# Peptides against a protein of PDB entry 4KTY, part 1

Scores and structures below are computed, not measured.

Target 1, 266 residues: chain A of PDB entry 4KTY
Amino acid sequence: YVLNDIGVIFYGEVNDIKTRSWSYGQFEDGILDTCLYVMDRAQMDLSGRGNPIKVSRVGSAMVNAKDDEGVLVGSWDNIYAYGVPPSAWTGSVDILLEYRSSENPVRYGQCWVFAGVFNTFLRCLGIPARIVTNYFSAHDNDANLQMDIFLEEDGNVNSKLTKDSVWNYHCWNEAWMTRPDLPVGFGGWQAVDSTPQENSDGMYRCGPASVQAIKHGHVCFQFDAPFVFAEVNSDLIYITAKKDGTHVVENVDATHIGKLIVTKQI
Structure headers, positions and changes below count from the first letter of each chain, unless a header shows other numbers.
Peptide ipSAE is a variant of ipSAE made for these designs: the mean of its two directions, with the distance scale d0 fixed at 1.0 Angstrom where the peptide's residues are scored. Compare it only between designs on the same protein; published cut-offs may not carry over.
A fold fails the geometry check if it doesn't show the stated peptide or something in it is severely misdrawn.

## One batch from the design tools (peptide; made by RFdiffusion4, then SolubleMPNN)

Design b1_p8_1_s1 (from b1_p8_1, 3 letters changed)
Fold by OpenDDE base, seed 1:
Structure b1_p8_1_s1 (fold): chain B 266 residues (1-266), chain A 8 residues (1-8)
Amino acid sequence: as target 1 above (266 residues)
Amino acid sequence: MYEVLEYR
């Protein structure tokens, strides 16, 4: 989880799983220096750089360009004229070295690119890390731990009534660490995500969220447990928006979100 | 080859 410099990222559809090779290159020249530079840009105190909780949270914020001119600019509009299309990247090295050289955010990334670069960052700093792919990954925008799907009276979906969405797949990272800030038993794998999805206490970042806490429904445990919980366990709430303005819950699907969560087998 | 993870 630290020494491997080449990995596999799973993507595609749950019924058509695809794999993408990714070169982490954490031992390549200049990469460790770039990771240190990233922490410098974040103005991270030296005293915190030995704490994987703080490091992973800072990394989550800094791998995306939002808020702090971090490493990668996300784009999902299929027009990448001012940079490199996300699908063209094959590893973290070129991205990180470009960031270090230009001192400007690199264009462009999507979830697997963010996860790839973040994985390099974590491993460079000695934090065991892996990439996780969640199929049917929910993006809860209103922090209600459910996916609201609004239906017209004719049964058609009204996509204008909610910003909640479901990705066919989403990639994030897990980092291994102790959590002395949490009760005993909630160390180990922690979910962290550098893809800019939601604001977390003033920055686009996510985690570390204890996987054990998520699994057992302890969404009050820092950091961002409600959001990660929603990604993997949101109920789909089908709501009919009636002409009189009333909302009626028609159905609840508790099995769709987080249909399959995978990582590379060691 | 993948490992299935449990979040639920």
Scores: peptide ipSAE 0.620, ipTM 0.966, DockQ to the pose 0.963
Fold by OpenDDE base, seed 3:
Structure b1_p8_1_s1 (fold): chain B 266 residues (1-266), chain A 8 residues (1-8)
Amino acid sequence: as target 1 above (266 residues)
Amino acid sequence: MYEVLEYR
């Protein structure tokens, strides 16, 4: 989880699982220096750089360009006219070295690119890390731990009212660490996510959230446990918007979200 | 090939 510099990222559909190779390159020339530069740009205190909790949280913020001119600009518009299409990247090294040389955010990334670069960042700094793929991953926008899908009377989705969304797949990272800030038993794998999805106390970042805490429903445990819980366990709430402005719950699906969560087998 | 993880 630290020494392997080549990985596999799972993507695609739950019924058609695909794999892509990703070169992490944490031992390549200039990569460690770039990771230190990233923490410098974040103005991270030296005293915190040895704490995997603080490092992973800062990394989740800085691997995306939002708020702080971090490493990667996300784009999902299928144009990518002013940079490299997300699918063209094959590893972290070119991205990180471009960021270091230009001192400007690199265009463009999507979830697996963010996860790939973040994985390099974590491993480079000695934090055991792996990439996780969640099929049917929920994005809760209103912090109610459910997917509110608003339907017109004809059954079509009302996009104006529907703020929540579901990814066919989403990639994030797990980082291995102790959690002395949590009760005993909630160390180990921690979910961290650098894809800019939701604001967390003023910045687009996510985690570390204890996987054990999420598994046992302890959403009050820092950081961002409610959001990660929603990604893997949200109920789909289908709500019909009536012409008179009233809303009626038509159906609840508790099995759709988090259908399959996978990582590379060791 | 892959390991299935449990979050719930």
Scores: peptide ipSAE 0.619, ipTM 0.966, DockQ to the pose 0.977
Fold by OpenDDE base, seed 4:
Structure b1_p8_1_s1 (fold): chain B 266 residues (1-266), chain A 8 residues (1-8)
Amino acid sequence: as target 1 above (266 residues)
Amino acid sequence: MYEVLEYR
């Protein structure tokens, strides 16, 4: 699967799984050069370019345009007047080549676009990578490892009290690498995410986070393990915000987030 | 066809 330049990305709803084809094009002319250019734009020193930990982390930052004029501008407002709608992209090649040519961020992407381009980037640089789709993916904005859902006294959701959100689905990448910076057993698949979601030590980036670490609750292991853990295992905390300012926990749902996590079968 | 991954 690693050598396949045509992939499948899963999306939609957990009870209505959909697939879209994506051309990674890691072997197409100019793509490797563009990936090297991306690292150049990141001002990544040569000594780090052979380290998949550093490369994947830089990639997670640079595939999105935030902070560093990286590859893709994200947009979720359904108004894409100054670029290409995310759904119109069919692969990484056009995006990467446009970036290389214009030397400006390409508009626009959403999670699967980010994941697609990031997958190309990783594979071009010799890092085994795949795209992962998480259904009911949490976005923990306040880093408390839970999804806070605030309810008015009438039971309606008050979206103003939290920036936490749940994607019907979210795509990120897993990259295969050793993790000498972690204890034995936490190498292998590492979650990395280029969709700009949260600031990680000064940049919109995510990972590499050891999947094994996440699975076993080792959220102290770098990088961004708490965020990834929350994406797949956050409890939904339903909180009633009373008029007097009191917050009361009404319910906790530990089964909603991360109901299904899938990747293309080998 | 998809492969189910385990994160928990």
Scores: peptide ipSAE 0.611, ipTM 0.964, DockQ to the pose 0.926
Fold by OpenDDE base, seed 5:
Structure b1_p8_1_s1 (fold): chain B 266 residues (1-266), chain A 8 residues (1-8)
Amino acid sequence: as target 1 above (266 residues)
Amino acid sequence: MYEVLEYR
């Protein structure tokens, strides 16, 4: 997980799984220096740089440009006029080296690009890491651990009222570490995500969230367990907003979110 | 080719 510099990222649809090769390039010239530079830009205390919990959390913040002029600017508008389309990237090296050279955020990324760069960052710093793809990944924006889908009386989705969203797929990272800050048994793989989705205590970052904690519903365990839990296990709540102002729950789907979660087999 | 992970 540290020595492999080429990977495969899964994307597409759950019924049409696609793969993308990604060159992590953690051993390429200048990459380690760039990772150190990223931590410098984050003003990360030197004493914390040996702590994978702190490093992965800082990385989740700094790989995205929000808040701190980190590495990548996300864009989902399909324009990409002022940079490189996310699909054009083939690996982390060009992105990281451009960031180091320009000292400005690189345009543009989407989830697999964020995950790819973040994977390089983690592996470069000696943290075992892998990319995970979640099909039908929920984005809970009101922290209620469910997807509230508002419907018109005709059954169509009311996009104005519906704030939560579901990605056809979403990529994040898992980093291997001990979690002395958690009870015994919740070390191992930790979900971390650099794609800017929600603010976490002042920054767009996510994790590390213990996968074991998520699996067993321990959403109180730091960091960002509720958000990650929602990504993989939130119920879809279909609510009809009546003209009289009343809301009626029409249906609940507990099977849609997190339909398939995969990583490259080793 | 892929490993299925368990989060639930």
Scores: peptide ipSAE 0.612, ipTM 0.965, DockQ to the pose 0.961

Design b1_p8_1_s2 (from b1_p8_1, 3 letters changed)
Fold by OpenDDE base, seed 4:
Structure b1_p8_1_s2 (fold): chain B 266 residues (1-266), chain A 8 residues (1-8)
Amino acid sequence: as target 1 above (266 residues)
Amino acid sequence: DYEVLEYR
């Protein structure tokens, strides 16, 4: 499974699941070299390159262009005039080779593109990895582990009062590794995400976050466990913003976020 | 076919 250079990425809606093929191409000429180049661009110490914790964290930062002129520029405005629309990519190879050749970020990606390229990166460097799709994926922007949905007095959503958002779906990666920096039992699958969503200690990166830690609510475990926890388990808090400035919680929905999380079956 | 993962 992990040696397969062609994968499937799930997307769409929870009630209308779609699949797309993605060529990882981890064995293609120049791809491993490009992955090494990515780590070089990150100025990663040689001593850390054998540590999957450090490698996956660096990868999560470098697969996106933010902060460090990494691989992919994200765009979600449906205007892709200066590059390739995210939906036009079919695999990681063209992206990585273009990055290596031009030495400039490649335009454009969205979550599945980031996840696809990141998956290639991880696998090239000997880290077992897979792509995960979360339907109704929360983006907690204010780090309160909940999704704030503000309503006007008339019941309409006021999107100006929060930067929190919910993706119909979001893709990230899981990487298999031991976590000697965590208590026993929290190794195994680690969530890592290269889609630029939130700043993590100075860089747009995410993870590795222990899936077991997330599952059991150990959000204090590094790295970025609160953010990943929020992605899959945030409560929807419906808040009415009154004209007088008062905020009133109208409803709480604890079942909406992370309704379905899937990966390709082995 | 997909595998359902448990995060919660």
Scores: peptide ipSAE 0.664, ipTM 0.970, DockQ to the pose 0.919
Fold by OpenDDE base, seed 5:
Structure b1_p8_1_s2 (fold): chain B 266 residues (1-266), chain A 8 residues (1-8)
Amino acid sequence: as target 1 above (266 residues)
Amino acid sequence: DYEVLEYR
């Protein structure tokens, strides 16, 4: 998980799984220096740079450009006029070296690009890491651990009222570490995500969230367990907004979100 | 090949 510099990222649809090769390049010239530079830009205290909890959390913030002029600018508008389309990237090296050279955020990334660069960052710093793909990944934006889907009376989705969203797939990272800040048994794989989705205590970042904690519903465990829990296990709540202003729950789907979660087999 | 992970 540290020595492998080439990986495979899963994407596409749950019924049409696709793979993308990604070159992490953690051993390439200038990459380690760039990772250190990233931590410098984050103004990370030197004493924390040996702590994988702090490093992964800082990385989740800094791999995205939000808040701190971090590495990558996300774009999902299919224009990409002022940079490189996310699909054009084949690895982390060019992105990281461009960031180091220009000292400005690199355009553009989407989830697998964020995950790829973040994976390089983690592995470069000696943190075992892998990329995870979640099919039907929920984005809970109101922290209620459910997907509220508002419907018109005709059954169509009311996009104006519906704020929560579901990605056909989403990629994040898992980093291996002990969690002395958590009870025994909640170390191991920790979910971390650099794709800017929600603000976490002042920054667009996510994790580390104990996978074991998520699995057992311990959403109170730092960091961002509720958000990650929602990504993989939120119920879809279909609500009809009546013309008279009343809301009626039409259906609840507890099986749609997190239909398949995969990583490259070692 | 992929490994299925358990979050639930």
Scores: peptide ipSAE 0.662, ipTM 0.970, DockQ to the pose 0.956
Fold by OpenDDE base, seed 3:
Structure b1_p8_1_s2 (fold): chain B 266 residues (1-266), chain A 8 residues (1-8)
Amino acid sequence: as target 1 above (266 residues)
Amino acid sequence: DYEVLEYR
């Protein structure tokens, strides 16, 4: 989880699982220096740079460009006219070295690119890390731990009212660490995510959230446990918006979200 | 190939 510099990222559909190779390159020239530069840009105190909790949280913020001119600009518009299409990247090295040389955010990334670069960042700094793919990943926008899907009377989705969304797949990272800030038993793998999805106490960042805490429903445990819980366990709530402005719950699906969560087998 | 993870 630290020494491997080549990995596999799972993507596609739950019924058509695909794999892509990704070169992490944490041992390549200039990469460690770039990771230190990233923490410098974040104005991270030296005293915190040895703490994997603080490092992973800062990394989740800085691998995306939002708020702090971090490493990668996300784009999902299928144009990508002013940079490199997300699918063209094959590893982290070119991205990180471009960021270091230009001192400007690199265009463009999507979830697996963010996860790939973040994985390099973590491993480079000695934090065991892996990439996780969640098929049917929920994005809860209103922090109610459910996916509210508003329907017109004809059954079509009302996009204006529907703020929440479901990704066919989403990639994030798990980082291995102790959690002395949590009760005993909630160390180990921690979910961290650098894809800019939701604001967390003023910044687009996510985690570290204890996987054990999420598994056992302890959403009060820092950081961002409610959001990660929602990504893997949200109920789909289908709500019909009536012409008179009233809302009626038509159906609840508790099995759709988090249908399959996978990582590379060792 | 892949390891299935449990979050729930």
Scores: peptide ipSAE 0.670, ipTM 0.972, DockQ to the pose 0.962
Fold by OpenDDE base, seed 1:
Structure b1_p8_1_s2 (fold): chain B 266 residues (1-266), chain A 8 residues (1-8)
Amino acid sequence: as target 1 above (266 residues)
Amino acid sequence: DYEVLEYR
């Protein structure tokens, strides 16, 4: 989880799983220096740089360009004229070295690119890390731990009534660490995500969220447990919006979200 | 080959 410099990222559809090779390159020249530079740009105190909780949270914020001119600019509009299409990247090295050289955010990334670069960052700093792919990954925008799907009276989906969405797949990272700030038993793998999805206490960042806490429904445990919980365990709530303005729950699907969560087998 | 993770 630290020494491997080449990995595999899973993507595609749950019924058509695809793999993408990714070169982390944590031992390549200039990469460690760039990771230190990232922490410098974040104005991270030296005293905190030995704490994997703080490091992973800062990394989550800094791998995306939002808020702090971090490493990667996300784009999902299929127009990448001012940079490199996300699908063209094959590893973290070129991205990180470009960031260090230009001192400006690199264009462009999507979830697997963010996860790839973040994985390099974590491993460079001695934090065991891996990339996780969640199929049917929910994006809860209103923090209600459910996916609201609105239906017209004719049964058609009304996508204008909610910003909640479901990705066919989403990638994030898990980092291994102790959590002395949590009760005993909630250390180990922590979910962290650098893809800019939601604001977390003033910044687009996510985690570290204890996987054990998520699994056992302890969404009150820092950081961002409700959001990660929603990504993997949101219920689909089908709501009919009636002409009179009333909302009626027609159905609840508790099995769709987080249908499959995978990582590279060691 | 992949490992299936459990979050639920």
Scores: peptide ipSAE 0.674, ipTM 0.972, DockQ to the pose 0.962

Design b1_p8_1_s3 (from b1_p8_1 with S1E D6E)
Fold by OpenDDE base, seed 5:
Structure b1_p8_1_s3 (fold): chain B 266 residues (1-266), chain A 8 residues (1-8)
Amino acid sequence: as target 1 above (266 residues)
Amino acid sequence: EYEVLEYK
């Protein structure tokens, strides 16, 4: 989880799982220096740089460009006119070295690119880390732990009213660490996510959220447990918005979200 | 090739 230089990222559809090789390159020249530079740009206190909780949280913020001129600019518009298409990246090294050289965010990334770069960052700093793929990953944007899907009277999705969304797949990272800030038993794998999805107490970041806490529904445990919980376990609530302004719950699907969550087998 | 993880 620290020494492996090449990995596999799972993506695609749950019924058509695809694999992508990714070179982490944590031992390549300049990469460790770049990771330190990232923490410098974050203005991270030296006292916190030895704490994997703080480091992973800062990393989740800084691997994305939002808020802080971090490493990667996300783009999902399928244009990518002013940079490199996300699918063209094959590893973290070129991205990190470009960031270090230009001192400007690198274009462009999507979830697996964010996860790949973040994995390098974590491993460079001695934090065991792996990439996780969640098929049918929910993005709850109103913090109610539900996916509210609004339907027209004809049964089609009302995209104007429906703010929550489901990714066919989403990638994030797990980092291994103790959690002395949590009760005993909630150390181990922690979910961290650098893909900019939601604001977390002032900036786009996510985690570390204890996987054990998520599994047992402890959404009150820092950090961002409600969001991660929703990603893997939100109910789909289908709501018909009537022309008269009334809302009717048509159906509830408690099995769709988080259909399959995988990582590379060791 | 993949390991299934338990989040719920």
Scores: peptide ipSAE 0.700, ipTM 0.975, DockQ to the pose 0.974
Fold by OpenDDE base, seed 1:
Structure b1_p8_1_s3 (fold): chain B 266 residues (1-266), chain A 8 residues (1-8)
Amino acid sequence: as target 1 above (266 residues)
Amino acid sequence: EYEVLEYK
């Protein structure tokens, strides 16, 4: 989880799983220096740089360009005119070295690119890390731990009534660490995500969220447990919007979200 | 080959 410099990222559809090779390159020249530079740009105190909780949280913020001119600019518009299409990247090295040399955010990334670069960052700093792919990943935009799907009276989906969405797949990272700030038993793998999805206490970042806490429904445990919980366990709530303005729950699906969650086998 | 993770 630290020494491997080449990995596999799973993507595609749950019924058509695809793999993408990714070169982390954490031992390549200039990469460690770039990771240190990232922490410098974040103005991270030296005293915190030995704490994997703080490091992973800062990393989740800094790997995306939002708020702090971090490493990667996300784009999903299929244009990518002012940079490199997300699908063209094959590893973290070129991205990190470009960031270091230009001192400007690199264009462009999507979830697997963010996860790839973040994985390099974590491993460079001695934090065991891996990439996780969640199929049917929910994006809860209103923090209600459910995925609201609004239906017209004719049964068609009305996408204008909610900002909630479901990705066919989403990638994030898990980082291994102790959690002395949590009760005993909630250390180990922590979910962290650098893809800019939601604001977390003033910044686009996510985690570390204890996977054990998520699994057992302890969404009150820092950080961002409700969001990660929603990504993997949101109920789909099908709501009919009546002409009179009333809402009627037609159906609830508790099995669709987080249909399959995978990582590369060691 | 992949490992299936349990979040729920």
Scores: peptide ipSAE 0.702, ipTM 0.974, DockQ to the pose 0.975
Fold by OpenDDE base, seed 3:
Structure b1_p8_1_s3 (fold): chain B 266 residues (1-266), chain A 8 residues (1-8)
Amino acid sequence: as target 1 above (266 residues)
Amino acid sequence: EYEVLEYK
C-alpha cells in the first residue's frame, strides 16, 4: 500500500466493470518535493505534517483546485479545450510535476484522476492508501442522508427541484491510520476524497471518515461521516411534485446506492 | 481481481 507505484482503478458500470492502469510514481524524481510544496501552498504548520489525520484532510482539499488553487481542476462538461482530457492521463507524475512547475492548477480531472493523484500524495508521505470504487454512488446535496428525486406528474425527473445526483461510479481513497480522536476500534481504513463534491466546514474536502464508523452507522464521528454514509447507503426517495406545489412520496429504494464497492486485491 | 469492501 506504500511501495507499489503502479495500480489498477475500477470504473464503468456495475454490470460491466472496467479497469485502467494508473502509475502513481511516488518514488519518481520531484514527486516528494511536489507533495511538500502542496502542503506549503496549503500553509500547513510543520507540527501537523506528521499527523496522517491532518495530512489526509489537507490533501483532500489541495488535490482539487477549488478554494485554494490546488492541484487539479475538475471538469465534467466534455469540453477540455484548455487542458488535457481526464481520460488522457495515465498517472500522477505528469500532473504533479506540471503543478510544481507552473504553480497553477492543472486541467483537467475527474474522480479517478483525483483519486490517482491523491493516492500518490498519500503514499509519497508514507500513508498506506488505496483507491476505492463505489458503483451507484450518491451525492447528497442537502445533508439529509437520502437522495431526493423529484418527479413530474408524467414520471420524468424534475431537474429544477432535484438537487441530489447519483454517479454510475465514483472513486475515492482509503488511508490507513490510527484515530486517537475517535473511540477504540475506529482506526484502520479511513475514507478520504479529493474530488470536489461538497463544502466541508468552509472548503471542498472530505474525510478522513472511519470506514468502521460508516459501517456501523456512527455518522457523528468526524470527518464528513454523513456525506460518506450517504454515498454508500442513502435511500432513493422518489417524490412527485404536484401542480399545486405539494409533494407525495411515490417510492423508496433502499438497495440501489452502493451496489458494489471494490478495490484492487492484494 | 478485486476485493469487495463493506461499508454497510
Scores: peptide ipSAE 0.703, ipTM 0.975, DockQ to the pose 0.976
Fold by OpenDDE base, seed 4:
Order: C-alpha cells, then structure tokens, then sequence
Structure b1_p8_1_s3 (fold): chain B 266 residues (1-266), chain A 8 residues (1-8)
C-alpha cells in the first residue's frame, strides 16, 4: 500500500461513511524536491532529516501554514474566495508544486487535505504512512482530556463556555517508525497530525504519538499523547451552568468519542 | 473497504 500513489480517505458520518480518492503523487516530478524544500524552509538540520521522529514532527508543523509559512492554510468558514475550496483538491501534487513555485502558503485546506499532503510528505521521505479517519473526533482545547459540554438551565448547549469541540470526523496520519526515545513496545504506528488544532510547545503541530501508548493510556509519552488520547477517548462531560455561576455535572458519556477509527484496508 | 483501528 505504501507504493500506491492513489489512496482513499474516509469521511462523512459514522452512520454514512463516505470515501474520496486522493492522489498522493509521491513519485511525480518535483514532489520529492518540494518535500526537501519544506524541510529547508523549516531550517531543519541535515542531521535530523534521517530521523523519522524529527521529520514527522517537522512535517506536522510545516504542512500547515501557521507559525512558519508552511504549505497549507486551513479554512473552515465556507468562504474560500482567495484560493481553492478544500473540497476541490484531488491530490497532493498541485498543492505541493504550487507551494514550491510561489513559496507561499496554499489556500485552502481542511483535515483530509492536510492529511493527504502530509501523507505524501512522509512517503516521499521514506516513512511508511497512512491516513486515519476518526469519527466523533474530540478537540480538547483546554488540555483536560475530556470534552466539556455546557448546558444552560433549559438544557440548551452553551457553546460560549468552552472551546472544546467534536468533529463529525477528523483525519490524521499514522507513520511507522521505531521509538528509541520510548520504552520497548511503543514503536510502530505513530499518530501525527498536520491540521492546525493546538499549539504544541510553541508550534501548531502534533505527534508523533505512539498509538500503543494511546491505547494503553500512557499519555505521558511524547509527543502530544494527551491531545491524541483526547481525540479518541475523551469523556463527554455534560455540565449545567447555573445562573448563580455554579457548574453541575449532569452526565458523563464515555462511549461517544472515537466511535469508529478507520484506515484503508491493505 | 476499511480497517478498524484500535486506539482504546
């Protein structure tokens, strides 16, 4: 599957799973050069370019435009007048070549676009990679490993009290690598995410986080394990905001987040 | 066709 330059990305709803084709184009002319250029723009030392841990982390930062004038500008407001709507992209090649040519961030991307481009980047640099789709994906904004859902006294959701959110689906990448910086058994698939969601030690980046670590609740293992853990296993905490300013936990749902996590079958 | 992954 690693040699396949055409992939499938799953999206939609958990009860209405959809697929879209994505051309990775890792073997197309200029794509590898562009990936090297991305690392150059990141000012990545040559000594680090052979380390998949460093490469994947840099990639997660550079595939998004935040902080470092990386590849893609994210937009979710349905106003894409100054670029290409995220849904119009069909592969990584045009995006990467435009970035290389213009030397400016390309507009616009959303999670599957970020994941598609990041997948190309990883594969170009010899890192086995795949795209993962998580249905009911949590975005923990306050780093408490839970999704706070605030309710008014009338039961309506008050979205102003939290920045936490749940995506109907979210795409990220898994990269295969050894993790000598972690205990034995936590190599293999590592979650990495280039969609700009949270700041990680000064940059909008995510991972590599050991999937095995996440699965077994080892959120202390670098990098960004708490965030990825929250994406797939956050409890929904329903909190009623009383008029007097007090908060009361009404219910906890431990089954909603990460309802289904899928990748293309090999 | 998709493969179900286990994160938890």
Amino acid sequence: as target 1 above (266 residues)
Amino acid sequence: EYEVLEYK
Scores: peptide ipSAE 0.700, ipTM 0.974, DockQ to the pose 0.938

